# Peptides against a protein of PDB entry 1EBD: the designs that were tried, part 2

Target 1, 138 residues: chain A of PDB entry 1EBD
Amino acid sequence: KASYEGKVAAEAIAGHPSAVDYVAIPAVVFSDPECASVGYFEQQAKDEGIDVIAAKFPFAANGRALALNDTDGFLKLVVRKEDGVIIGAQIIGPNASDMIAELGLAIEAGMTAEDIALTIHAHPTLGEIAMEAAEVAL

## One batch from the design tools (peptide; made by RFdiffusion4, then SolubleMPNN)

Design b2_p15_5_s4
Fold by OpenDDE base, seed 5:
Structure b2_p15_5_s4 (fold): chain B 138 residues (1-138), chain A 15 residues (1-15)
Amino acid sequence: as target 1 above (138 residues)
Amino acid sequence: SRLDLLRKRAAERRA
């Protein structure tokens, strides 16, 4: 967020048309395991009266995580039931800090769980877990 | 096809 705002500010100072127009801001904790989030948490959505599906998939079932012997945690997608749009995501596990970027993109683009489920993810990769969680949400 | 459906949805999001 700070880096993006800095870029927008620099462009504005230079006289370029720019705007801070984002939907989702990622948050990362570089712990072991890493934690990352973007958009709504499940409870936040519920508190606002949004009917959501919380789709969870564990790293223990991910091929790359198994190969790395680093299987703690999970990926959770928060999906609006009405239209299947992804409105939030949380990752606890290996490479969460980088993996959250895909989900931030998905949220900003108004993508659905189906969009991610139908996107081929390389096997075996940690990123494949996003596809698996999306399939759970269908 | 799957690709056509995805392209259609993408176009709708960009509108």
Scores: peptide ipSAE 0.034, ipTM 0.667, DockQ to the pose 0.070
Fold by OpenDDE base, seed 3:
Structure b2_p15_5_s4 (fold): chain B 138 residues (1-138), chain A 15 residues (1-15)
Amino acid sequence: as target 1 above (138 residues)
Amino acid sequence: SRLDLLRKRAAERRA
């Protein structure tokens, strides 16, 4: 958040139009396993009266995670039931700090779980877990 | 095309 706002400020100083209009602010904890989150947590959405699907997929079922012998944790997508739009994501597991960026992009672009599910992800990769979780949400 | 459809849907959601 701070880095993004700094970039917007720099662009404004340079005479370029810029706007701070983000919905999803990522949060990362560089623990072992790493933790990352963006957008709504499931309970936050429910507290606001949003009917959601919480689609969870474990790293234990991810080919790359198995190959790396690093299978702790999961990816969770928080999907609004009304229209399938992704409104949040949480990752606990290998490379969560970097993998959260894809989901941040998806949320900011108003993508649905179907959009992610129908995007080919390289196999085997850790990032493939986003596609798997999206398929769970369908 | 599939890509055209996806872009259209995305634009509608962001509007």
Scores: peptide ipSAE 0.036, ipTM 0.670, DockQ to the pose 0.108
Fold by OpenDDE base, seed 4:
Structure b2_p15_5_s4 (fold): chain B 138 residues (1-138), chain A 15 residues (1-15)
Amino acid sequence: as target 1 above (138 residues)
Amino acid sequence: SRLDLLRKRAAERRA
């Protein structure tokens, strides 16, 4: 976010049109395990009156995470019940800082949980957890 | 094709 804001500011100073703000701005904490979030948190959505499904899948059930002996945490998808659109995602676990990008893309593109569920993810990979969580949301 | 279907759905969601 800070980097993006800096870019926008620089462009504005240079006399370029202001860029449109994106809906899904990721936030990352490079802790151990890493934490990453994009879009709505479950409670935020509820506070705004959005009926959501919080689909959670643990890294303890992910093949790659098991192979790496790094199984702490989970991926959570926040899915709007009305139409299945993904409106948020949180990842606590291995490679969360990079994995969040897939979900950010999904949110920005207006994708549904079904879209992710029907996307083949390589096996075994950490990223496969997104597909698993999406299936939970169906 | 599956790809065409997905593209159609995406377009509808973005409209």
Scores: peptide ipSAE 0.028, ipTM 0.623, DockQ to the pose 0.098
Fold by OpenDDE base, seed 2:
Structure b2_p15_5_s4 (fold): chain B 138 residues (1-138), chain A 15 residues (1-15)
Amino acid sequence: as target 1 above (138 residues)
Amino acid sequence: SRLDLLRKRAAERRA
């Protein structure tokens, strides 16, 4: 967020058009395990009257996480039930700070859980967890 | 095709 806003500000100062057009702002804590979130939390969506599916997939079920001997945590997708659009994601686990980028892109692009589920992810990778969680949401 | 559908949706978002 700060870096993006800095770019917008720099462009404005230079006399170029600037706009803030993002919807999802990622938040990351570089702890061990890492924590990352983007978009709605499940309870936030419910509080706003959005009917959601919360799909959870653990790192312990991921081949790469097992190979790395780092299996703590999970990925949660928050999916709007009406149309399957991804509106939030939370990740606690290894590489969460980088993994959140895929979900941020998905949210900003208005992608559905099906879009992620039907995207081939390399095997074995931590990225497969997003795909697996998306499949749970279907 | 799936690709064509995705392209169509992308175009709609930009319109």
Scores: peptide ipSAE 0.030, ipTM 0.644, DockQ to the pose 0.077

## One batch from the design tools (peptide; made by RFdiffusion4, then SolubleMPNN; from b2_p16_1, 8 letters changed)

Design b2_p16_1_s4
Fold by OpenDDE base, seed 1:
Structure b2_p16_1_s4 (fold): chain B 138 residues (1-138), chain A 16 residues (1-16)
Amino acid sequence: as target 1 above (138 residues)
Amino acid sequence: REAARRALREKAAARL
């Protein structure tokens, strides 16, 4: 948020048309394990009357996390059931702070769980957990 | 590969 708003402000000062337009703001806590979130939490979506699928996949089942001996936590996708659109994601685990960017992109672009499930992730990677969670949402 | 992707699309379309 702040860095993006700073860029928009610099562009405006330079005489370029620029606006702060975003659907999802990532939030990160650099703990061990790391915590990251973007878009809706499952309960927030439910409180707004959105019917959601909460798709969860554990790092203990991720080949890269196993190879790193860092298997604590999970990825959760919050998927709108009506159209399969991803409206939120939470990550607790290795590299959550960087991995949230893929899911931020997916939310901002209006992507579905199908779009992620059909995207080739490199094997074995931590990022592959997003594909696995997307397959759970299908 | 293509058969697995088709099965995922068919599964997604059956759930929506």
Scores: peptide ipSAE 0.026, ipTM 0.613, DockQ to the pose 0.061
Fold by OpenDDE base, seed 3:
Structure b2_p16_1_s4 (fold): chain B 138 residues (1-138), chain A 16 residues (1-16)
Amino acid sequence: as target 1 above (138 residues)
Amino acid sequence: REAARRALREKAAARL
């Protein structure tokens, strides 16, 4: 957010057309476990009248998390039910601060849960949890 | 792999 707003301000001062328009702003808490979010929370979408699927997958079922002995938490996808578009994601667990960037890209690009489920993730990785949560949303 | 991708697409399309 702040770095992007600073770029927009510099472009405006230089006389270039620029707009502050962003669909998804990531938020990270560097706790143990880490917490990351982008886009809608499930309740925020419901409060706006959006019919959503909340797809949750636990790190306790992820092969890399098991191999690391770091299995606390989960990934949650918030998927618009009408068209399968991903509108939010939350991660609590190992490497959540970096893993949220894949889901931020998916939201900004207007991707569906199908797009993530059909994307090949390397095995075993923490990143596979995004694919597993997307398959739950299908 | 291709059969699994087809099954996921069919499942997604059945929810629309």
Scores: peptide ipSAE 0.030, ipTM 0.643, DockQ to the pose 0.060
Fold by OpenDDE base, seed 5:
Structure b2_p16_1_s4 (fold): chain B 138 residues (1-138), chain A 16 residues (1-16)
Amino acid sequence: as target 1 above (138 residues)
Amino acid sequence: REAARRALREKAAARL
């Protein structure tokens, strides 16, 4: 947030067209386990009257998380039911701070749960949890 | 893997 707002402010001062879209700005807490979020929480979408699928996949079912003995938490996708578009994501678990970037990209690009589910992730990786959560949303 | 991709597309198309 703060770094991105600083960039947008610099672009505005330079006379460049600049827009701040707060929907795709990630929030990270570097705790153990790490916490990351981008876009809508499930409840925020519901409060706005958006019909959503909240697809959750646990790190306890991820092969890389098992191999690391770090299986706490989950990934959650918030998917709009009308068109399958990803409008939010939350990660609690190993490497959440870096893994949220893929989901930020997916939201900015207007990607669907199908787009992520059809993207082959390397096996075994923590990143596969995004693909697995997308398959749950389908 | 290609059969799995087809099944996922069919599942997605059945929900939307």
Scores: peptide ipSAE 0.031, ipTM 0.652, DockQ to the pose 0.060
Fold by OpenDDE base, seed 4:
Structure b2_p16_1_s4 (fold): chain B 138 residues (1-138), chain A 16 residues (1-16)
Amino acid sequence: as target 1 above (138 residues)
Amino acid sequence: REAARRALREKAAARL
Protein backbone atom coordinates (compact mmCIF):
# COMPACT_ATOMS: atom_id res chain seq x y z
CA LYS B 1 0.00 0.00 0.00
CA ALA B 2 2.30 2.82 1.16
CA SER B 3 5.02 2.08 -1.44
CA TYR B 4 2.43 1.92 -4.22
CA GLU B 5 0.78 5.18 -3.10
CA GLY B 6 4.24 6.81 -3.04
CA LYS B 7 4.89 5.65 -6.63
CA VAL B 8 1.50 6.95 -7.82
CA ALA B 9 2.20 10.28 -6.11
CA ALA B 10 5.63 10.53 -7.81
CA GLU B 11 4.04 9.80 -11.22
CA ALA B 12 1.34 12.44 -10.60
CA ILE B 13 4.01 15.03 -9.64
CA ALA B 14 5.84 14.15 -12.88
CA GLY B 15 2.63 14.98 -14.83
CA HIS B 16 1.74 11.37 -15.67
CA PRO B 17 -1.87 10.17 -15.37
CA SER B 18 -2.02 7.88 -12.35
CA ALA B 19 -4.70 6.42 -10.10
CA VAL B 20 -4.71 4.43 -6.87
CA ASP B 21 -6.95 1.39 -7.16
CA TYR B 22 -7.38 -0.15 -3.71
CA VAL B 23 -9.26 -3.25 -5.02
CA ALA B 24 -6.04 -5.19 -5.76
CA ILE B 25 -3.83 -3.79 -2.95
CA PRO B 26 -2.39 -6.78 -1.06
CA ALA B 27 -2.37 -6.96 2.73
CA VAL B 28 0.18 -9.28 4.37
CA VAL B 29 0.81 -10.34 7.96
CA PHE B 30 4.10 -12.20 8.41
CA SER B 31 2.77 -14.49 11.14
CA ASP B 32 3.13 -18.26 11.45
CA PRO B 33 1.20 -19.23 9.41
CA GLU B 34 1.46 -16.18 7.13
CA CYS B 35 -1.74 -14.35 6.21
CA ALA B 36 -2.31 -12.58 2.91
CA SER B 37 -5.36 -10.98 1.31
CA VAL B 38 -6.18 -9.07 -1.87
CA GLY B 39 -9.52 -7.69 -3.06
CA TYR B 40 -12.84 -8.68 -1.52
CA PHE B 41 -13.47 -10.91 1.40
CA GLU B 42 -16.54 -13.11 0.84
CA GLN B 43 -18.60 -11.19 3.41
CA GLN B 44 -17.58 -7.77 1.99
CA ALA B 45 -18.75 -8.85 -1.47
CA LYS B 46 -22.05 -10.14 -0.02
CA ASP B 47 -22.57 -6.91 1.96
CA GLU B 48 -22.19 -4.98 -1.36
CA GLY B 49 -24.80 -7.26 -2.99
CA ILE B 50 -22.29 -9.19 -5.15
CA ASP B 51 -23.29 -12.82 -5.66
CA VAL B 52 -20.09 -14.81 -5.11
CA ILE B 53 -18.60 -18.27 -5.04
CA ALA B 54 -16.12 -18.76 -2.21
CA ALA B 55 -13.80 -21.54 -3.34
CA LYS B 56 -11.60 -22.88 -0.53
CA PHE B 57 -8.74 -25.35 -0.90
CA PRO B 58 -6.66 -26.57 2.10
CA PHE B 59 -2.84 -26.77 2.19
CA ALA B 60 -3.34 -30.25 3.70
CA ALA B 61 -4.30 -31.36 0.14
CA ASN B 62 -1.30 -29.65 -1.55
CA GLY B 63 1.58 -31.96 -2.51
CA ARG B 64 4.31 -29.39 -1.76
CA ALA B 65 2.80 -28.43 1.61
CA LEU B 66 2.69 -32.15 2.53
CA ALA B 67 6.34 -32.59 1.47
CA LEU B 68 7.30 -29.57 3.64
CA ASN B 69 5.19 -30.83 6.59
CA ASP B 70 3.57 -27.36 6.59
CA THR B 71 -0.10 -27.98 5.86
CA ASP B 72 -1.89 -25.47 8.09
CA GLY B 73 -4.42 -23.17 6.48
CA PHE B 74 -5.98 -22.69 3.08
CA LEU B 75 -6.45 -20.55 0.01
CA LYS B 76 -9.86 -18.96 -0.63
CA LEU B 77 -10.90 -17.43 -3.95
CA VAL B 78 -13.82 -15.02 -4.05
CA VAL B 79 -15.35 -15.33 -7.53
CA ARG B 80 -18.21 -13.25 -8.93
CA LYS B 81 -20.90 -15.72 -10.10
CA GLU B 82 -22.14 -13.56 -12.99
CA ASP B 83 -18.95 -13.83 -15.06
CA GLY B 84 -16.51 -16.00 -13.06
CA VAL B 85 -14.18 -13.01 -12.43
CA ILE B 86 -11.88 -13.27 -9.42
CA ILE B 87 -12.62 -10.31 -7.12
CA GLY B 88 -10.73 -11.42 -4.01
CA ALA B 89 -8.37 -13.94 -2.50
CA GLN B 90 -7.19 -14.91 0.99
CA ILE B 91 -4.28 -17.18 1.88
CA ILE B 92 -3.40 -18.49 5.32
CA GLY B 93 -0.41 -20.82 5.11
CA PRO B 94 3.14 -21.31 3.87
CA ASN B 95 4.50 -18.61 1.54
CA ALA B 96 1.16 -16.71 1.54
CA SER B 97 3.05 -13.38 1.33
CA ASP B 98 4.54 -14.27 -2.09
CA MET B 99 1.66 -16.39 -3.42
CA ILE B 100 -0.80 -13.49 -3.11
CA ALA B 101 0.98 -11.70 -6.01
CA GLU B 102 -0.40 -14.15 -8.62
CA LEU B 103 -3.91 -13.50 -7.37
CA GLY B 104 -3.34 -9.73 -7.24
CA LEU B 105 -2.32 -9.95 -10.92
CA ALA B 106 -5.40 -12.03 -11.72
CA ILE B 107 -7.72 -9.47 -10.07
CA GLU B 108 -6.03 -6.46 -11.74
CA ALA B 109 -6.23 -8.16 -15.15
CA GLY B 110 -9.93 -9.08 -14.69
CA MET B 111 -9.11 -12.81 -14.92
CA THR B 112 -11.62 -15.57 -14.25
CA ALA B 113 -11.34 -18.69 -12.14
CA GLU B 114 -11.18 -20.52 -15.51
CA ASP B 115 -8.03 -18.56 -16.47
CA ILE B 116 -6.26 -19.73 -13.28
CA ALA B 117 -7.59 -23.31 -13.55
CA LEU B 118 -6.30 -23.55 -17.15
CA THR B 119 -2.87 -22.09 -16.23
CA ILE B 120 -0.17 -24.74 -15.79
CA HIS B 121 1.44 -24.50 -12.36
CA ALA B 122 4.74 -26.26 -11.70
CA HIS B 123 4.53 -29.55 -9.80
CA PRO B 124 4.98 -29.89 -6.88
CA THR B 125 4.55 -26.25 -5.73
CA LEU B 126 2.56 -24.35 -3.12
CA GLY B 127 1.27 -22.19 -6.02
CA GLU B 128 -0.73 -25.16 -7.36
CA ILE B 129 -3.24 -24.42 -4.57
CA ALA B 130 -4.45 -21.39 -6.57
CA MET B 131 -5.22 -23.69 -9.52
CA GLU B 132 -6.97 -26.20 -7.24
CA ALA B 133 -9.10 -23.47 -5.64
CA ALA B 134 -9.95 -22.13 -9.11
CA GLU B 135 -11.08 -25.63 -10.17
CA VAL B 136 -13.37 -25.71 -7.09
CA ALA B 137 -14.91 -22.41 -8.27
CA LEU B 138 -15.76 -23.98 -11.70
CA ARG A 1 -4.03 -32.79 -20.55
CA GLU A 2 -6.15 -31.38 -23.42
CA ALA A 3 -9.11 -33.63 -22.45
CA ALA A 4 -8.89 -32.35 -18.84
CA ARG A 5 -8.74 -28.72 -20.05
CA ARG A 6 -11.79 -29.33 -22.27
CA ALA A 7 -13.71 -30.80 -19.33
CA LEU A 8 -12.88 -27.69 -17.23
CA ARG A 9 -14.01 -25.35 -20.06
CA GLU A 10 -17.24 -27.33 -20.49
CA LYS A 11 -17.89 -27.18 -16.73
CA ALA A 12 -17.23 -23.41 -16.65
CA ALA A 13 -19.49 -22.81 -19.68
CA ALA A 14 -22.32 -24.82 -18.05
CA ARG A 15 -22.43 -22.30 -15.13
CA LEU A 16 -22.75 -19.16 -17.31
Scores: peptide ipSAE 0.023, ipTM 0.582, DockQ to the pose 0.061

## One batch from the design tools (peptide; made by RFdiffusion4, then SolubleMPNN)

Design b2_p17_1_s2
Fold by OpenDDE base, seed 1:
Structure b2_p17_1_s2 (fold): chain B 138 residues (1-138), chain A 17 residues (1-17)
Amino acid sequence: as target 1 above (138 residues)
Amino acid sequence: SMADFRARALARIAARR
């Protein structure tokens, strides 16, 4: 957020048309395990009357996490039931701080759980957990 | 409000599809 606002301000000062358009703002805690979130939490969506699927996949079932011996935590997708659009994501686990960016992009682009499920992820990677969680949402 | 912000964000998401 702040870094993006700084970029927009610099572009505006340089005389370029620029606007702040927040859709998905990531939040990260660099703990062990790392915690990251973008968009809606499940309860926030419910409190706003959005009918959602909370699709959860554990790092204990991820091939790369197993190979790294770092299997604590999970990825959760918050998916709107009406159209399958991803409206939020939470990650607790290895590389959560970087992995949240893919999900931020997916939310910003208006992608569905199907769009993520049909995206080929390299094997074995931590990133495959997003695909696995998306398949749970189908 | 934060709810209004989120509602506008979702509207922008929908407009990008």
Scores: peptide ipSAE 0.117, ipTM 0.744, DockQ to the pose 0.073
Fold by OpenDDE base, seed 5:
Structure b2_p17_1_s2 (fold): chain B 138 residues (1-138), chain A 17 residues (1-17)
Amino acid sequence: as target 1 above (138 residues)
Amino acid sequence: SMADFRARALARIAARR
């Protein structure tokens, strides 16, 4: 966030038209396991009257996580039921700090759970868990 | 408010589809 806002400010000072128009701001905690979030939490969406599905997939079912012997936690997608649009995501587990970037992109692009479910992820990777969680949302 | 910010964010998401 701050780095992005700094870039926009530098562009504006240089006389280039630029605006801060972000939708999703990632938050990361570099703990063990790592924690990352972007967009809505499930309860926040419910409190705002958004009908959502929370699709959760565990790292214990991910082939790369098993191979790394690092299977704690899960990925959760928060999906708006009316149109399948992803409005939030949370990751607790291996590489959560980097993996949240895909989901930030998905939210910023207005992607659906189907868009992620139909995206081929490399096998075996931790990133496949995003596809698996998206399939749970269908 | 944060709710207003989120509502505008969701509107931008919708406009990108």
Scores: peptide ipSAE 0.066, ipTM 0.677, DockQ to the pose 0.048
Fold by OpenDDE base, seed 3:
Structure b2_p17_1_s2 (fold): chain B 138 residues (1-138), chain A 17 residues (1-17)
Amino acid sequence: as target 1 above (138 residues)
Amino acid sequence: SMADFRARALARIAARR
């Protein structure tokens, strides 16, 4: 957050059009398991009157997480029902701090759950859990 | 408010599609 706000401030000072996007700013907690979030939480979207699908997939069903013997947690996508656009994501689990970047990109690009579901992820990887959660949202 | 900022951010995201 602070780094992104600093960049936006620098762009504004330079006379470039810039806006603080409080939706696509990642937050990470380097706990065990790691926690990462970008965009809306499900309850935040509901409190703002946004009708959402919360699609959740567990690391216990991820092939790479099983191979690593690190299967605690899940990925959750928050998807706007009207158009399937991803507006938030949360990850609790292995490598959440790095994996959140894909979902931050998806939100910034205005991608849908279908866009992620149709993106081939390498198998087996932790990252393919994003594809699995996107399929749950369809 | 933070809600106002989020609403504007969401509108910008939607406009990129």
Scores: peptide ipSAE 0.065, ipTM 0.660, DockQ to the pose 0.051
Fold by OpenDDE base, seed 2:
Structure b2_p17_1_s2 (fold): chain B 138 residues (1-138), chain A 17 residues (1-17)
Amino acid sequence: as target 1 above (138 residues)
Amino acid sequence: SMADFRARALARIAARR
């Protein structure tokens, strides 16, 4: 957030076209387990009158998380019901700080839950949790 | 408002499809 806002400010001062998009700005807490978020929380979407699906998949059901013996937490997708567009994601679990980048890209590209569900993820990986949560949202 | 700003941001994102 701060680095992105600093870049936008520098571009504006330089007279370049720049805009701030607060929807796809990631927030990370490097706790154990890690916490990451991008876009809308489910309640924020509801408070703004957006009809959403909140799809949740637990790390305890992921083959890589099981192999690592680190199965605490979940991934949550916030999906707009009208068109299946991903508008937010939250991750609590191992590698959440890096895993959030895929979902930030998906939000910025206007991707749907179907786009993620139909993307082949390597097995076994923590990244498969994004695919599995997307399948839950279908 | 922040809600209005987010709605405009979401509209820009949706236009990238």
Scores: peptide ipSAE 0.108, ipTM 0.730, DockQ to the pose 0.076

Design b2_p17_1_s4
Fold by OpenDDE base, seed 3:
Parts: C-alpha cells; sequence; structure tokens
Structure b2_p17_1_s4 (fold): chain B 138 residues (1-138), chain A 17 residues (1-17)
C-alpha cells in the first residue's frame, strides 16, 4: 500500500494522469504458515450485498505440497457469481507471500475463474492450487 | 470512506470486462 501510494503521488506531482486503485493491493503476514490476501474477503463481499462463490482448495490435495511434506492450509477464491469475475483471494500455506501475485494480476486484469482454470500450470507446483480452486468455482 | 473506495473498486472490476 504505502509503496503504491508513493508512486501515485510521484506521478501526480509529475503531472501524469494517475488513478488511486485499491482493488488488488496484497497484504502478507510472514508467519508459519504464511498468510496472504488480495481483494475481497468472502464476508466483506456478502456485507456489501455481492453474491459470491467461495472456492476453497486444500494444500493437502496439492502434489507439490505433499512432496514437500508441507500441506497445512488452503487457497480460497472469492468469485462474483453474476459473471465469474475474481474479486478476492486468500492463501494460508507454503509460499503464500509469492503465490498471491498471480491472483493479484488476475483481479487487476478482470479475469474469471474460467480464465485461471484454463491456464496451464506446471506440474507438480504449489501454484497449481490456483487452477484447482478455480475449477471448484465453475 | 472505506465503503466509497470499495464501491469504486467494484465498478473498476466490472469495467474491465
Amino acid sequence: as target 1 above (138 residues)
Amino acid sequence: SVADFRAKALARIAARR
């Protein structure tokens, strides 16, 4: 947040068109397991009257997490039910701090759960869990 | 307010489709 606000302020001072966009600002906690979030939480969307699908997939079912013996936690997608657009994501588990970047990009691009489900992920990877959670949302 | 920023965010998400 602060780094992004600094860029927006610098662009505005330089006379460039700049939009303050708070849609896909990641939040990370470097705990064990790591926690990462971008966009809406499921309850925040519901409190605003947005009808959502909460698609959850566990690291215990991910091939790379099993091979690493690090299977705690899950990925959750928050998907707007009307059009399948991804409006939020949460990760608790291995490499959550880096894996949240793909989902931040998906939200910023206005991607759907189908767009992620149809994206080929390398096998076996931790990132493959994003595809699995997207398939749950279909 | 925080609600105003979230409403604007949702409108931007919708406009990207």
Scores: peptide ipSAE 0.025, ipTM 0.576, DockQ to the pose 0.047
Fold by OpenDDE base, seed 4:
Structure b2_p17_1_s4 (fold): chain B 138 residues (1-138), chain A 17 residues (1-17)
Amino acid sequence: as target 1 above (138 residues)
Amino acid sequence: SVADFRAKALARIAARR
């Protein structure tokens, strides 16, 4: 957020048209395991009356996490049931701080769980868990 | 479902040909 707003401000000072337009702001805690979130939490969506699917996939079932012996946590997608649009994501686990960027992009672009599920993720990777969680939401 | 996913994937592949 702050770095992005700083870039927009610098462009405006330089006389370039620029705007701050974002749907989702990532939040990261560099703990062990790492915690990352973007968009809605499941409960926030429910409290706003949004009918959601909470698709959860554990790192204990991810091939790369198993190979690294770092299998704590999960990825959760918050998917709007009406249209399958991803409106939030939470990651607790290895590389959560970097992996949240894919899901931030998906939310900003109005992508569906199907769009992630139909995207080829490299095997074996931690990022493959996003595809697995998206498949759970189908 | 996995079956629906595969059917949609095949339909997208076919539409690109």
Scores: peptide ipSAE 0.020, ipTM 0.584, DockQ to the pose 0.045
Fold by OpenDDE base, seed 5:
Structure b2_p17_1_s4 (fold): chain B 138 residues (1-138), chain A 17 residues (1-17)
Amino acid sequence: as target 1 above (138 residues)
Amino acid sequence: SVADFRAKALARIAARR
């Protein structure tokens, strides 16, 4: 957020057209394990009356996490039931700070869980957990 | 099922062409 707003401000000062238009702001905590979030939490969506699927997949079932001996945590997708659109994601685990970027892009683009599930992820990778969680939502 | 998922995938790929 702050770095992006700083870029937009610098572009505006330089006389370039710039706008801040975003649906989802990522939040990261660089703990061990790392924590990352973008868009809605499951409870937040429910409190707003959005009917959601919370699709969760554990790092303990991810081939790369097993190979790294770092299997703590999970990825959770928050998917709107009506149309399968991804409206939020949370990651607790290895590389969560970087992996949240794919899900931020998916939310900003209005993608569905089916969009992610049908995207080829490299095997074995930590990022493959996003595909696995998306398949759980289908 | 995996079969249902693949059927949706094929339909979606066809709709992109």
Scores: peptide ipSAE 0.020, ipTM 0.579, DockQ to the pose 0.050; fails the geometry check
Fold by OpenDDE base, seed 1:
Structure b2_p17_1_s4 (fold): chain B 138 residues (1-138), chain A 17 residues (1-17)
Amino acid sequence: as target 1 above (138 residues)
Amino acid sequence: SVADFRAKALARIAARR
């Protein structure tokens, strides 16, 4: 957030049209396991009256996580039921701090769970867990 | 609609350039 706001400010000073309009701001805790979140939590969406699917996939079922012997945690997608649009994501597990960026991009672009499910992820990778969680939401 | 949401998202992304 702060680094991006600094960039937008520099662009504005340089006479470029720029705006700070975020849909999703990532939050990361560099613990072991790492924790990351972007957009809505499931309960926040429910409290706002948004009907959601919480699609969860465990790292214990991810081929790369198994190969790394680091299988604690999960990825959760928060998907709006009306149209399948991803409105939030949470990751607890290996590389969560970096993996949240894909999901931040998906939310900012207005992508659906289907868009992620139909995106080819390299196998075996930690990142393919986003595809697996998206398939759960279908 | 999804289309309207995506159009707004794309407009925000374009405004960041």
Scores: peptide ipSAE 0.023, ipTM 0.571, DockQ to the pose 0.107

Design b2_p17_3_s1
Fold by OpenDDE base, seed 3:
Structure b2_p17_3_s1 (fold): chain B 138 residues (1-138), chain A 17 residues (1-17)
Amino acid sequence: as target 1 above (138 residues)
Amino acid sequence: RAAELAARRERLKALRA
């Protein structure tokens, strides 16, 4: 957020039209476990009257997380029920700070849970947890 | 999905015009 706002400010002072859209700007906390979020939280969507599916999948059920003995946390997808479009994602767990980028791209591109579910992810990887959560939303 | 992406692009274009 801060880095993106700085870029927008630089464009503005240079006389170029620019705007900040906070919809798909990631937020990361480099704690242990890491926390990452992009787009809507479930409650934010509900407060705005958006009917959503909150699809959650735990790292305790992820093959790579098990192999690494690092299974704390989960991935949550916030999916708009009317059309299946992903509007938010939260990750608490290993490599969350990097893994959030896939979901940020998905939101910016207007992808659905089905798009993620049908994308082949390498096995076993932490990243395939996104596919598992997407399948929960179907 | 194509419509969703197009709508977002138009929104951003309008905000930055």
Scores: peptide ipSAE 0.025, ipTM 0.584, DockQ to the pose 0.217
Fold by OpenDDE base, seed 4:
Structure b2_p17_3_s1 (fold): chain B 138 residues (1-138), chain A 17 residues (1-17)
Amino acid sequence: as target 1 above (138 residues)
Amino acid sequence: RAAELAARRERLKALRA
């Protein structure tokens, strides 16, 4: 967030139009397990009157996580029910701090759960969990 | 989906104009 805001400030100083979109700014806690979030939490969406699907998939069901013996946690997609657009994502688990970037991109681009579900993810990878969660949201 | 992508891009452009 701070780095992004710094870039926005630099652009403004240079006379270029710029704005911060807080919805697309990831938040990461480098704990064990790592925690990462971008966009809406489920409850935040509900509080704003957005009907959402919260699709959750556990790392315990991810092949790479099993191979790494690091299966704590889950990925949650917050999907707007009206149109399937991804509006938030949370990851608690291995590599969450890096994995959140894919979902940040998806949210920023206005992608749907279907877009993620139909994207081939390498096997076996932790990143497949995003695809799995997206499939749950369909 | 193409329409949603376009809409998102337009929103971002408007926000940062």
Scores: peptide ipSAE 0.025, ipTM 0.589, DockQ to the pose 0.241
Fold by OpenDDE base, seed 1:
Structure b2_p17_3_s1 (fold): chain B 138 residues (1-138), chain A 17 residues (1-17)
Amino acid sequence: as target 1 above (138 residues)
Amino acid sequence: RAAELAARRERLKALRA
């Protein structure tokens, strides 16, 4: 957030059109395993009266994670039941700090779990866990 | 945009069925 706001501010100071128009701000902890989050946590959504599906998929079931012998953790999608829109995501596991960006993009674009499920992810990759979690939400 | 995405979803589902 601060880095992005700094970029926007620098562009504005230089006389270029720029704006801060984000909906979701990623949060990352570079632990082992890494932790990353964007948008709503499941309980936050429930506290606001949003009916959600929490779709969870473990790295222990991901082909690339198995090949890397790094299978701790999971990816969780928080999906609004009414329309299938992704409103949050959490990742604990390998490459979480980078993988969260795809889900940030999905949230910013107002995408559904179905959009992710219908997007071809390379096999085997850590990233395809997002597709697997999206399929759980359907 | 939402309508465009919805239409895409339906096309992809049909092609991959």
Scores: peptide ipSAE 0.033, ipTM 0.652, DockQ to the pose 0.044
Fold by OpenDDE base, seed 2:
Structure b2_p17_3_s1 (fold): chain B 138 residues (1-138), chain A 17 residues (1-17)
Amino acid sequence: as target 1 above (138 residues)
Amino acid sequence: RAAELAARRERLKALRA
């Protein structure tokens, strides 16, 4: 967020067109386990009157997480029920800081849970957790 | 693919409206 805002500010100072869009700004805490979020939290969506499904998939059910002996945490997708569009994601677990980028891209592209579910992810990877959570949301 | 991309763009517009 800070880096993005700095870029926008620099462009504005230089006299170039610039805009800030906070729809899919990631937030990361580099703790153990890592925490990452992008877009809506489930409760935020509900407070705004958006009917959502919160699809959760645990790291403990992922082959790569098992192989790494690092199975704490989960990935949560916040999906708008009306059209299946992903509007938020939260990750607690190993490599959450990098994993959140895929979901940020998905939100920025207006992708649905189905789009992620039908995308082949390499096996075994932590990235498969996003695919599995998307399948839960279907 | 072009039609799919167009659909994604429309979904994005709807999301951010």
Scores: peptide ipSAE 0.022, ipTM 0.564, DockQ to the pose 0.334

